# Peptides against a protein of PDB entry 6UG1, part 253

Target 1, 304 residues: chain A of PDB entry 6UG1
Amino acid sequence: SNEERKRRKYFHMLYLVCLMVHGFIRNEWINSKRLSRKLSNLVPEKVFELLHPQKDEELPLRSTRKLLDGLKKCMELWQKHWKITKKYDNVGLYMRTWKEIEMSANNKRKFKTLKRSDFLRAVSKGHGDPDISVQGFVAMLRACNVNARLIMSCQPPDFTNMKIDTSLNGNNAYKDMVKYPIFWCEVWDKFSKKWITVDPVNLKTIEQVRLHSKLAPKGVACCERNMLRYVIAYDRKYGCRDVTRRYAQWMNSKVRKRRITKDDFGEKWFRKVITALHHRKRTKIDDYEDQYFFQRDESEGIPD
Target 2, 301 residues: chain A of PDB entry 6UG1 as posed
Amino acid sequence: SNEERKRRKYFHMLYLVCLMVHGFIRNEWINSKRLSRKLSNLVPEKVFELLHPQKDEELPLRSTRKLLDGLKKCMELWQKHWKITKKYDNEGLYMRTWKEIEMSANNKRKFKTLKRSDFLRAVSKGHGDPDISVQGFVAMLRACNVNARLIMSCQPPDFTNMKIDTSLNAYKDMVKYPIFWCEVWDKFSKKWITVDPVNLKTIEQVRLHSKLAPKGVACCERNMLRYVIAYDRKYGCRDVTRRYAQWMNSKVRKRRITKDDFGEKWFRKVITALHHRKRTKIDDYEDQYFFRRDESEGIPD

## One batch from the design tools (peptide; made by RFdiffusion4, then SolubleMPNN)

Design b2_p28_7_s2 (from b2_p28_7, 13 letters changed)
Fold by OpenDDE base, seed 4:
Structure b2_p28_7_s2 (fold): chain B 304 residues (1-304), chain A 28 residues (1-28)
Amino acid sequence: as target 1 above (304 residues)
Amino acid sequence: EEEEKKRREKLEKELKELLEEFKKYLFS
């Protein structure tokens, strides 16, 4: 019905805001000075120096290579720190079906909200789910004065799916779900004027995304609970930016159709949400990023 | 901590208002 379409659109937007606020709160928690002091001690001086290379005036790429090597070593150090990776409770922050939402509304299961103190303890001990681990990795990089962003792929229910039940593949559903991350890191490369993508936990990869990312879900089974639609970046200065364009190969043809921003009202609303979460002034880094997104939009073209 | 609390309270208010605006728009 039209009413059910409206209800699903509303619930999608509500859920999206809740996810984006969750990302904002986690981003604030990883700015903890107490946590920063503890995590900085995980990074030896030699690795810190690689994270902060001098500018090579002859070949800026050499400086980028040092930074990449520093980030690789930080991932290795983080793996040593992280002792216990917990499985997600149910689906974690992966996409729920409409049926699962309806069923969960009936189940008064008090979501045990992780408190800030519990989060900080989890990160400090190296005990938690993959999301906590990624968030802690971002905290470690920030503790080393690296301009690291927390990235969140927000997974609200698909308002374009009007089916009551989505037949999820039963076999390996969890494995397919967690094949691609929901949280990752970006690091500003001041030499190339680009964001470096870092997945320290799931794929354990570092990318300089040009046209496509390995973090973009591929295959039907993986896309059932992880649909690339809203990739939100949270920086150390409480900036909030939509970075979906970086990770979406087919932003215009495929991704936009599944976003609330497909219509003018949804676009304006989503901009207001981003603005409400964006607590810093614009910087030259934002200009370089917007220029990159513009070039990516032009290169994709308008879908026929 | 207090500044963090005030910032969150403000954000929560702004986001609730945005959701109510949208609710009115969808169900009007």
Scores: peptide ipSAE 0.225, ipTM 0.808, DockQ to the pose 0.864
Fold by OpenDDE base, seed 5:
Structure b2_p28_7_s2 (fold): chain B 304 residues (1-304), chain A 28 residues (1-28)
Amino acid sequence: as target 1 above (304 residues)
Amino acid sequence: EEEEKKRREKLEKELKELLEEFKKYLFS
């Protein structure tokens, strides 16, 4: 019905806001001074120096290569620190079906909300789910004075899916679900004036995204619980930015159609949500990023 | 701590207002 379409659109928006607020809160927690002091000790001086290369005036790419090597070593150090990767409870922050939402509304499951103290302990011990691990990795880079962002791929239920029964079958669903991350890191490269993508936990990869990311879900089974629609960046100064354009090859032709921003009202509303979560002034880094997004929009063109 | 609390309270207020605006738009 039209009412069910309205209800699903509303619930999508409510869920999206809750996810974006969750990302904001986790971004605050990883700024903990106590955690920072502990995590800085994981990074040897030689690796710290690679994270902070001098500018090579002859070939700025040499400085970028040092930074990339430093980030690779940080990923290796993080793997040594992280002792236990817990499975998600049910689907974690991956996309729920409409049926799962309806069933969950009837079941007053006490969501054990992870407290800040428990999160900080989990990161410090190296015990937690992949999301906590990524968040801890961002905290470690920030402890080393690296301009690292927490990236969250927000997975609200698909309001474009009007099917009543969206039951996802069986045990293979978890492997396909976790094939691609929900959380990752971006690091500012001051030499190339670009964000470097870092997945320290899932794919264990470092990328300089041009047109395609390895973190973008591929294949029907993986996209059932992980649809690239809302990739939100949280920086160390409580900036909040939509960075979906970086990871979406087909932003205009495919991704936009599955976003609330497909219409003018949804675009205006989503901008208000981003503005409410954005607690810093604009910087030259934002200008370089917006220029990159503009060039990516021009290069994609208008879908035929 | 108090500044973090005030920031959260402000954010929660702004987000509730945005959700009510959207609810009015969808169900008007």
Scores: peptide ipSAE 0.220, ipTM 0.805, DockQ to the pose 0.908
Fold by OpenDDE base, seed 1:
Structure b2_p28_7_s2 (fold): chain B 304 residues (1-304), chain A 28 residues (1-28)
Amino acid sequence: as target 1 above (304 residues)
Amino acid sequence: EEEEKKRREKLEKELKELLEEFKKYLFS
């Protein structure tokens, strides 16, 4: 019905705001000075030096290579620190079906919200789910004075799916769900003027995304609970930016159709949400990023 | 702690206003 379409759109928007606020709160928690002091001790001086290379005036690419090597070593150090990877409770922050949402509304299950103290303890001990691990990795890089962003792929229910029964029954559903991350890291490369993508936990990869990312979900089964639509970046200065364009090959032709921003009202609303979460002044880094997004939009073209 | 609290209270207010605005728009 038209009413059910409105209800699903409304619930999608509410859920999206809750997810984006969750990302904001986690980004505040990883800025903990106490956690920072503890995590800086995990990084040897030689690795710190690689994270902060001198500018090579002859070949700036050499400086980027040092940074990439430093980030690789940080991933290895993080794997040694992280002792226990817990499974997600149910589906974690992956996409729920409409049926699962209705069933959850009937179940007055007290969502056990992780407290800040418990999060900081989990990161400090190296135990928790993959999301906590990624968030802790971003905290470690920030502790080393690296300009690292927390990235969140927000998974609100699909308001474009009008099917009544979308039950995902299958023994492999969890494996397909966790094949691609929901949280990852970006690191600013001051030499190339680009963001470097780092997945320290799931795919254990470092990318300089040009046109395609390995972090973009592929295949029907993986896309059922992880649909790339809202990739939000949270920086150390409480900046909030939509970085979906980086990871979406087909932003205009495919991704936009599944976003609230497909219409003018949804675009204006979503911009207001981003603005409410963006607590810093614009910087030259934002200018370079916007220029990259512009070039990516031009290269994709307008879908026919 | 107080600055985090004030930031949260501000954010909660702004988000509540946004949610009321779009609720009116969708169900008007």
Scores: peptide ipSAE 0.198, ipTM 0.791, DockQ to the pose 0.809
Fold by OpenDDE base, seed 2:
Structure b2_p28_7_s2 (fold): chain B 304 residues (1-304), chain A 28 residues (1-28)
Amino acid sequence: as target 1 above (304 residues)
Amino acid sequence: EEEEKKRREKLEKELKELLEEFKKYLFS
């Protein structure tokens, strides 16, 4: 019905805000001074120097290469620190079906909200789910004075799916779900004026995204619980930015149709949500990022 | 149908309450 469409849209909006606030809270927790002091000790001086290369005036690319090498070594150090990767409880923050949402309303399963103290302990011990691990990696980079963002791919239920039964079939559902991450890292490259994408846990990859990312879900089974729609960046200064354009190859043709921002009301609403979560002034880094997004929009062209 | 409607309304209420809690947190 038309009413059901409106309800699913509204529920999607509320769920999206809750996810975005969750990302904000986790971003605050990883700024813990106590955690920072512990995690900085994991990074040897030689690796710290690679994270902070001098500007090579002759070939700025050499400085970027040093930073990339430093980030690679940080990923290796992080793997040594991380002792136990726990499976997600149920589907974690991956996308739920409408049926699962309807059924969960009957089950008084109190979401065991992880407390800040438990999170900080989990990161410090290297024991937790992949999301905690990524968040801890961002904390380690921030402890080394690296401008690292926490990235969250927000997975609200698909309001464009009007099917009543959205049950997912198959034993491999968990493997397909976790094939691509929900959380990752971005690091500011001050030399190239670009964000470097880092997945330290899942794909264990570092990339300089040009047109497409390895982190973008591909294939029907993987997209059932992980649709690239709302990639939100949380920085060390409590900035909040929509960075979906970086990871979307087909933003205009495909991704926009699955977002609340497909209409003017949804766009204005979503901008208000971003503004409410953005607790810093604009910087030159935001200007370079917006210029990159503009160039990406021009290069995609108008979908036929 | 009516039972599904009631379940959805309950969940919308819970998410709204959570959103208001988060608003208090963000604007405090």
Scores: peptide ipSAE 0.024, ipTM 0.582, DockQ to the pose 0.036

Design b2_p28_7_s3 (from b2_p28_7, 13 letters changed)
Fold by OpenDDE base, seed 2:
Structure b2_p28_7_s3 (fold): chain B 304 residues (1-304), chain A 28 residues (1-28)
Amino acid sequence: as target 1 above (304 residues)
Amino acid sequence: DEEEEKRLKELKEKLEELLKEFKEYLFS
């Protein structure tokens, strides 16, 4: 019905806002001065120097290579720190089906909300789920004065799915779900004027995204609980930006149709949500990023 | 802590307004 379409669209919006606020709160917790002091001690001086290379005036690419090597070593150090990777409770922050939402409305499950103190303890001990691990990795890089962003792929329920029964086949569902991350890191490369993508936990990869990312979900089974639609970046200065364009190969042809921003009102509304979460002034880094997104839109073209 | 609480309160108020605006648009 039209009513059910409206309800699903509204619930998608509400859920999206809740996810974006969750990312914002976790980004604030990452900025803990107490945590920063502990995590900086995990990074030896030689690795710190690689994270902060001098500009090579002859070949700026050498400076980028040092930064990439420093980030690789930080991933190795982080793996040594992280002792226990817990499985997600149920589906974590992966996408729920409409049926699961309806069933959960009937079951007042006490969501154990992780407190700030428990999060900081989990990161400090190296015990937690993959999301806590990624968030802690971002905290470690920030503790080393690296301009690292927390990235969140927000997974609200699919308002374009009007099927009543969306039961997912159970047995491989968890493996397919966790094949691609929900949280990752981006690091600003001041030499190339680009964001470097870092997945320290899931794929254990560093990439300089040009046209496509390894972190973008591929295949039907993986996309059931992880659809690339809202990739939100949270920086150390409480900036919030939509970076979906980086990870979406087909933003205009495919991804936009699954977003609230498909409609003019939804676009304006979503910009207001981003603005409400954005607590810093614009910088030259934002200008370089917007220029990159513009070039990516031009290179994709308008879908015929 | 107080600055974080203030920021979260102001954020909550702004987001509640935006959710109201969207609700009105959908159900008007």
Scores: peptide ipSAE 0.353, ipTM 0.873, DockQ to the pose 0.905
Fold by OpenDDE base, seed 5:
Structure b2_p28_7_s3 (fold): chain B 304 residues (1-304), chain A 28 residues (1-28)
Amino acid sequence: as target 1 above (304 residues)
Amino acid sequence: DEEEEKRLKELKEKLEELLKEFKEYLFS
C-alpha cells in the first residue's frame, strides 16, 4: 500500500538517524584521552616518523609512500594488539530485513547497550567485534596525531524493497554479510590532498580510491545485508560528512535511487541531519574533498 | 562528562525535531 511505503520510508529514516548517532557516539568514545595514552604506546617511534613524513618538495609522492608504509605497519601492529575478534550478535549493524524488524518489534529483548567503559576496556584489551576493532584502530591513529576519520556505512532497512517477506535464508548468510566491512578508517594525506582508505580488520587493505573501492560490496549475497548508500565520516574534531561519493562508482545511476536523498525533501532533511552531527567549522580539507566529489559527479555523467 | 551529556542531550532534541518534521511531511 501507499501507507506501507510511507511507513517503510519513515522507519528507514529513524533507523538511519539512530545509526548516524551511534557513529557519532563511538567517534566521541575513541577520542578518550585515557585510551589515547594507552594506544600511542603500541606505535614505536620509527612507525610514528613514517606517519609524519617531511614534505618531499621534489617528489611529494615519496612522502605519501612513507605515510602508506606507516599505515601498513600500524595495521600490522593493530593485528598483534587485537587478540579476540568476536562474532556479531545476530547481524550487528548490518542491514535487517523488514520481516526481522517486524519480529524484533514484538520481541522486547532488552539489548544491553555497550557502555563507554566497556568499549574502552574492550579496545584496551583487544577483545571485541570487528566494529570495536576498527574504532580502536582509528583511536590508535588519532593517538599518534594522525588525522584519521571513522567511516561508517549506515545500513538502514531498504525502503525500496516493498516485498512483504524479505527473509534471508541460507547457511552462508553470515559469511556473505561480513565479507565487507561496515566500519573503516580514512587518513588525510596532506601531500596528495586526498583521503586514504584503510580497512585494518576485514580486508586488511589500504587504498587510494579513484573510481572504485575494494570496500564497496559486490555480488547479490553480500549486498543483501550491506548496501553502500550512506557512508558517513566522523573526524577527530566532531566533523560529520557524507563521503558516499568516494565509495560509490555509480552514485547517480544506482546509489541515489536507494537513498532518502532521491527527492528534494529527503536531500534537505538529510543535510539537516548531517549539519546536526557536524560540530566543527569548515576547513580547507573539506574544500579539497568537495572538489573531488564534484569531479567524480562530472565524470560519472548523467545516468542513461 | 557533563559536556558530553549536554552535547548528547542537545543533539537528541535536534534529531527528535528532525524526525518529527519528516513524520509530519510523510503523513500529511
Scores: peptide ipSAE 0.258, ipTM 0.835, DockQ to the pose 0.936
Fold by OpenDDE base, seed 1:
Structure b2_p28_7_s3 (fold): chain B 304 residues (1-304), chain A 28 residues (1-28)
Amino acid sequence: as target 1 above (304 residues)
Amino acid sequence: DEEEEKRLKELKEKLEELLKEFKEYLFS
């Protein structure tokens, strides 16, 4: 019905806001001074120097290569620190079906909210789910004075799916679900004036995204619970930005149709949500990023 | 942290207003 379409659209919006607030809160928690002091001790001086190379005036690419090597070594150090990767409880923050949402509303399940103290302890011990691990990795880089963003791929239920039952096949569903991350890192390269993508936990990869990312879900089974629609960046200064354009090859033709921003009201509303979560002034880094997004929109063209 | 609690309260209020605005738009 038209009413059910409106209801699903509203619930998608509510869920999206809750996810974006969750990302904001986790981004505050990883700014903990106590955690920072502990995590800085994981990074030896030689690795710190690689993270902070001098600018090579002859070949800025040499400085970028040092930074990339430093980030690789930080991923290796993080793997040594992280002792226990827990499975997600149910589907974690991956996309739920409409049926799962209805069933969960009927089940008075006490959602075990992770407290700040428990999060800081989990990161400090190296015991937690993959999301906590990624968040802790961002905290470690920030502790080393690296301009690292927490990235969250928000997975609200698909309001474009009007099917009553979307039963997902249970057994392989977890492996396909976790094939691609929901949380990752971006690091500002001051030499190339670009964001470097870092997945320290899932794919264990470092990318300089041009047209496509390895972190973008591919294949039907993986896209059932992980649809690239809302990739939100949280920086160390409480900035919040939509960075979906970086990771979406087909933003205009495919991704936009599955976003609330497909209509003008939804676009304006979503901009207000981003603005409410954005607690810093604009910087030259934002200018370089917006220029890159503009060039990516022009290169994709207008969908026919 | 009182400053964190204050920021989260103010953020909650702003987001509740935005959700209300969107509800009104959808069901008007």
Scores: peptide ipSAE 0.231, ipTM 0.823, DockQ to the pose 0.900
Fold by OpenDDE base, seed 4:
Structure b2_p28_7_s3 (fold): chain B 304 residues (1-304), chain A 28 residues (1-28)
Amino acid sequence: as target 1 above (304 residues)
Amino acid sequence: DEEEEKRLKELKEKLEELLKEFKEYLFS
């Protein structure tokens, strides 16, 4: 019905806001001075120096290579720190079906919300789910004065899916679900004027995204619970930015159709949400990023 | 952290307004 379409659209938006707030809160928690002091001790001086290379005036690419090597070593150090990767209890922050949402509304299960103190302890001990691990990795890089962003791929229920979702098949579903991350890191390369993508936990990869990312879900089964639609970046200064364009190969042709921003009202509303979560002034880094997104929109062209 | 609590309160209020605005738009 039209009412069910409205209901699903509203619930999608409510869920999206809740996810974006969750990302914001986790981004604040990883700025903890107490956590920073503990995590800085994980990074030897030699690795710190690689994270902060001098500018090579002859070949800026040499400085980028040092930074990439420093980030690789940080991923290795983080893997040594992280002792226990917990599975998600259910689907974590992956996409739920409409059926799962309806069934969950009837079950007043008191989900124990992870408190800030519990999160900080989990990161400090190296015990937690993959999301906590990524968030802790971002905290470690920030503790080393690296301009690292927390990236969240927000997975609200698909308001464009008007079907009654059949139960997704259980055992293969978890492996396919976790094949691609929901949280990752971006690091600002001051030499190339680009964001470097870092997945320290899932794919254990570092990439300089050009046209597509390895972190973008591929294949039907993987996309059932992980649809790239809302990739939100949270920086150390409480900046919030939509960075979906970086990771979406087909933003205009495919991704936009599944976003609330497909219509003018939804676009305006979503911009207000981003603005409400954006607690810093604009910087030259934002200008370089917007220029990159513009070039990516032009290069994709208008969908036929 | 009082600053964190204040920031979260202000954020909550802004987001409640935005959710209300969208609810009104959808169901008006």
Scores: peptide ipSAE 0.291, ipTM 0.851, DockQ to the pose 0.916

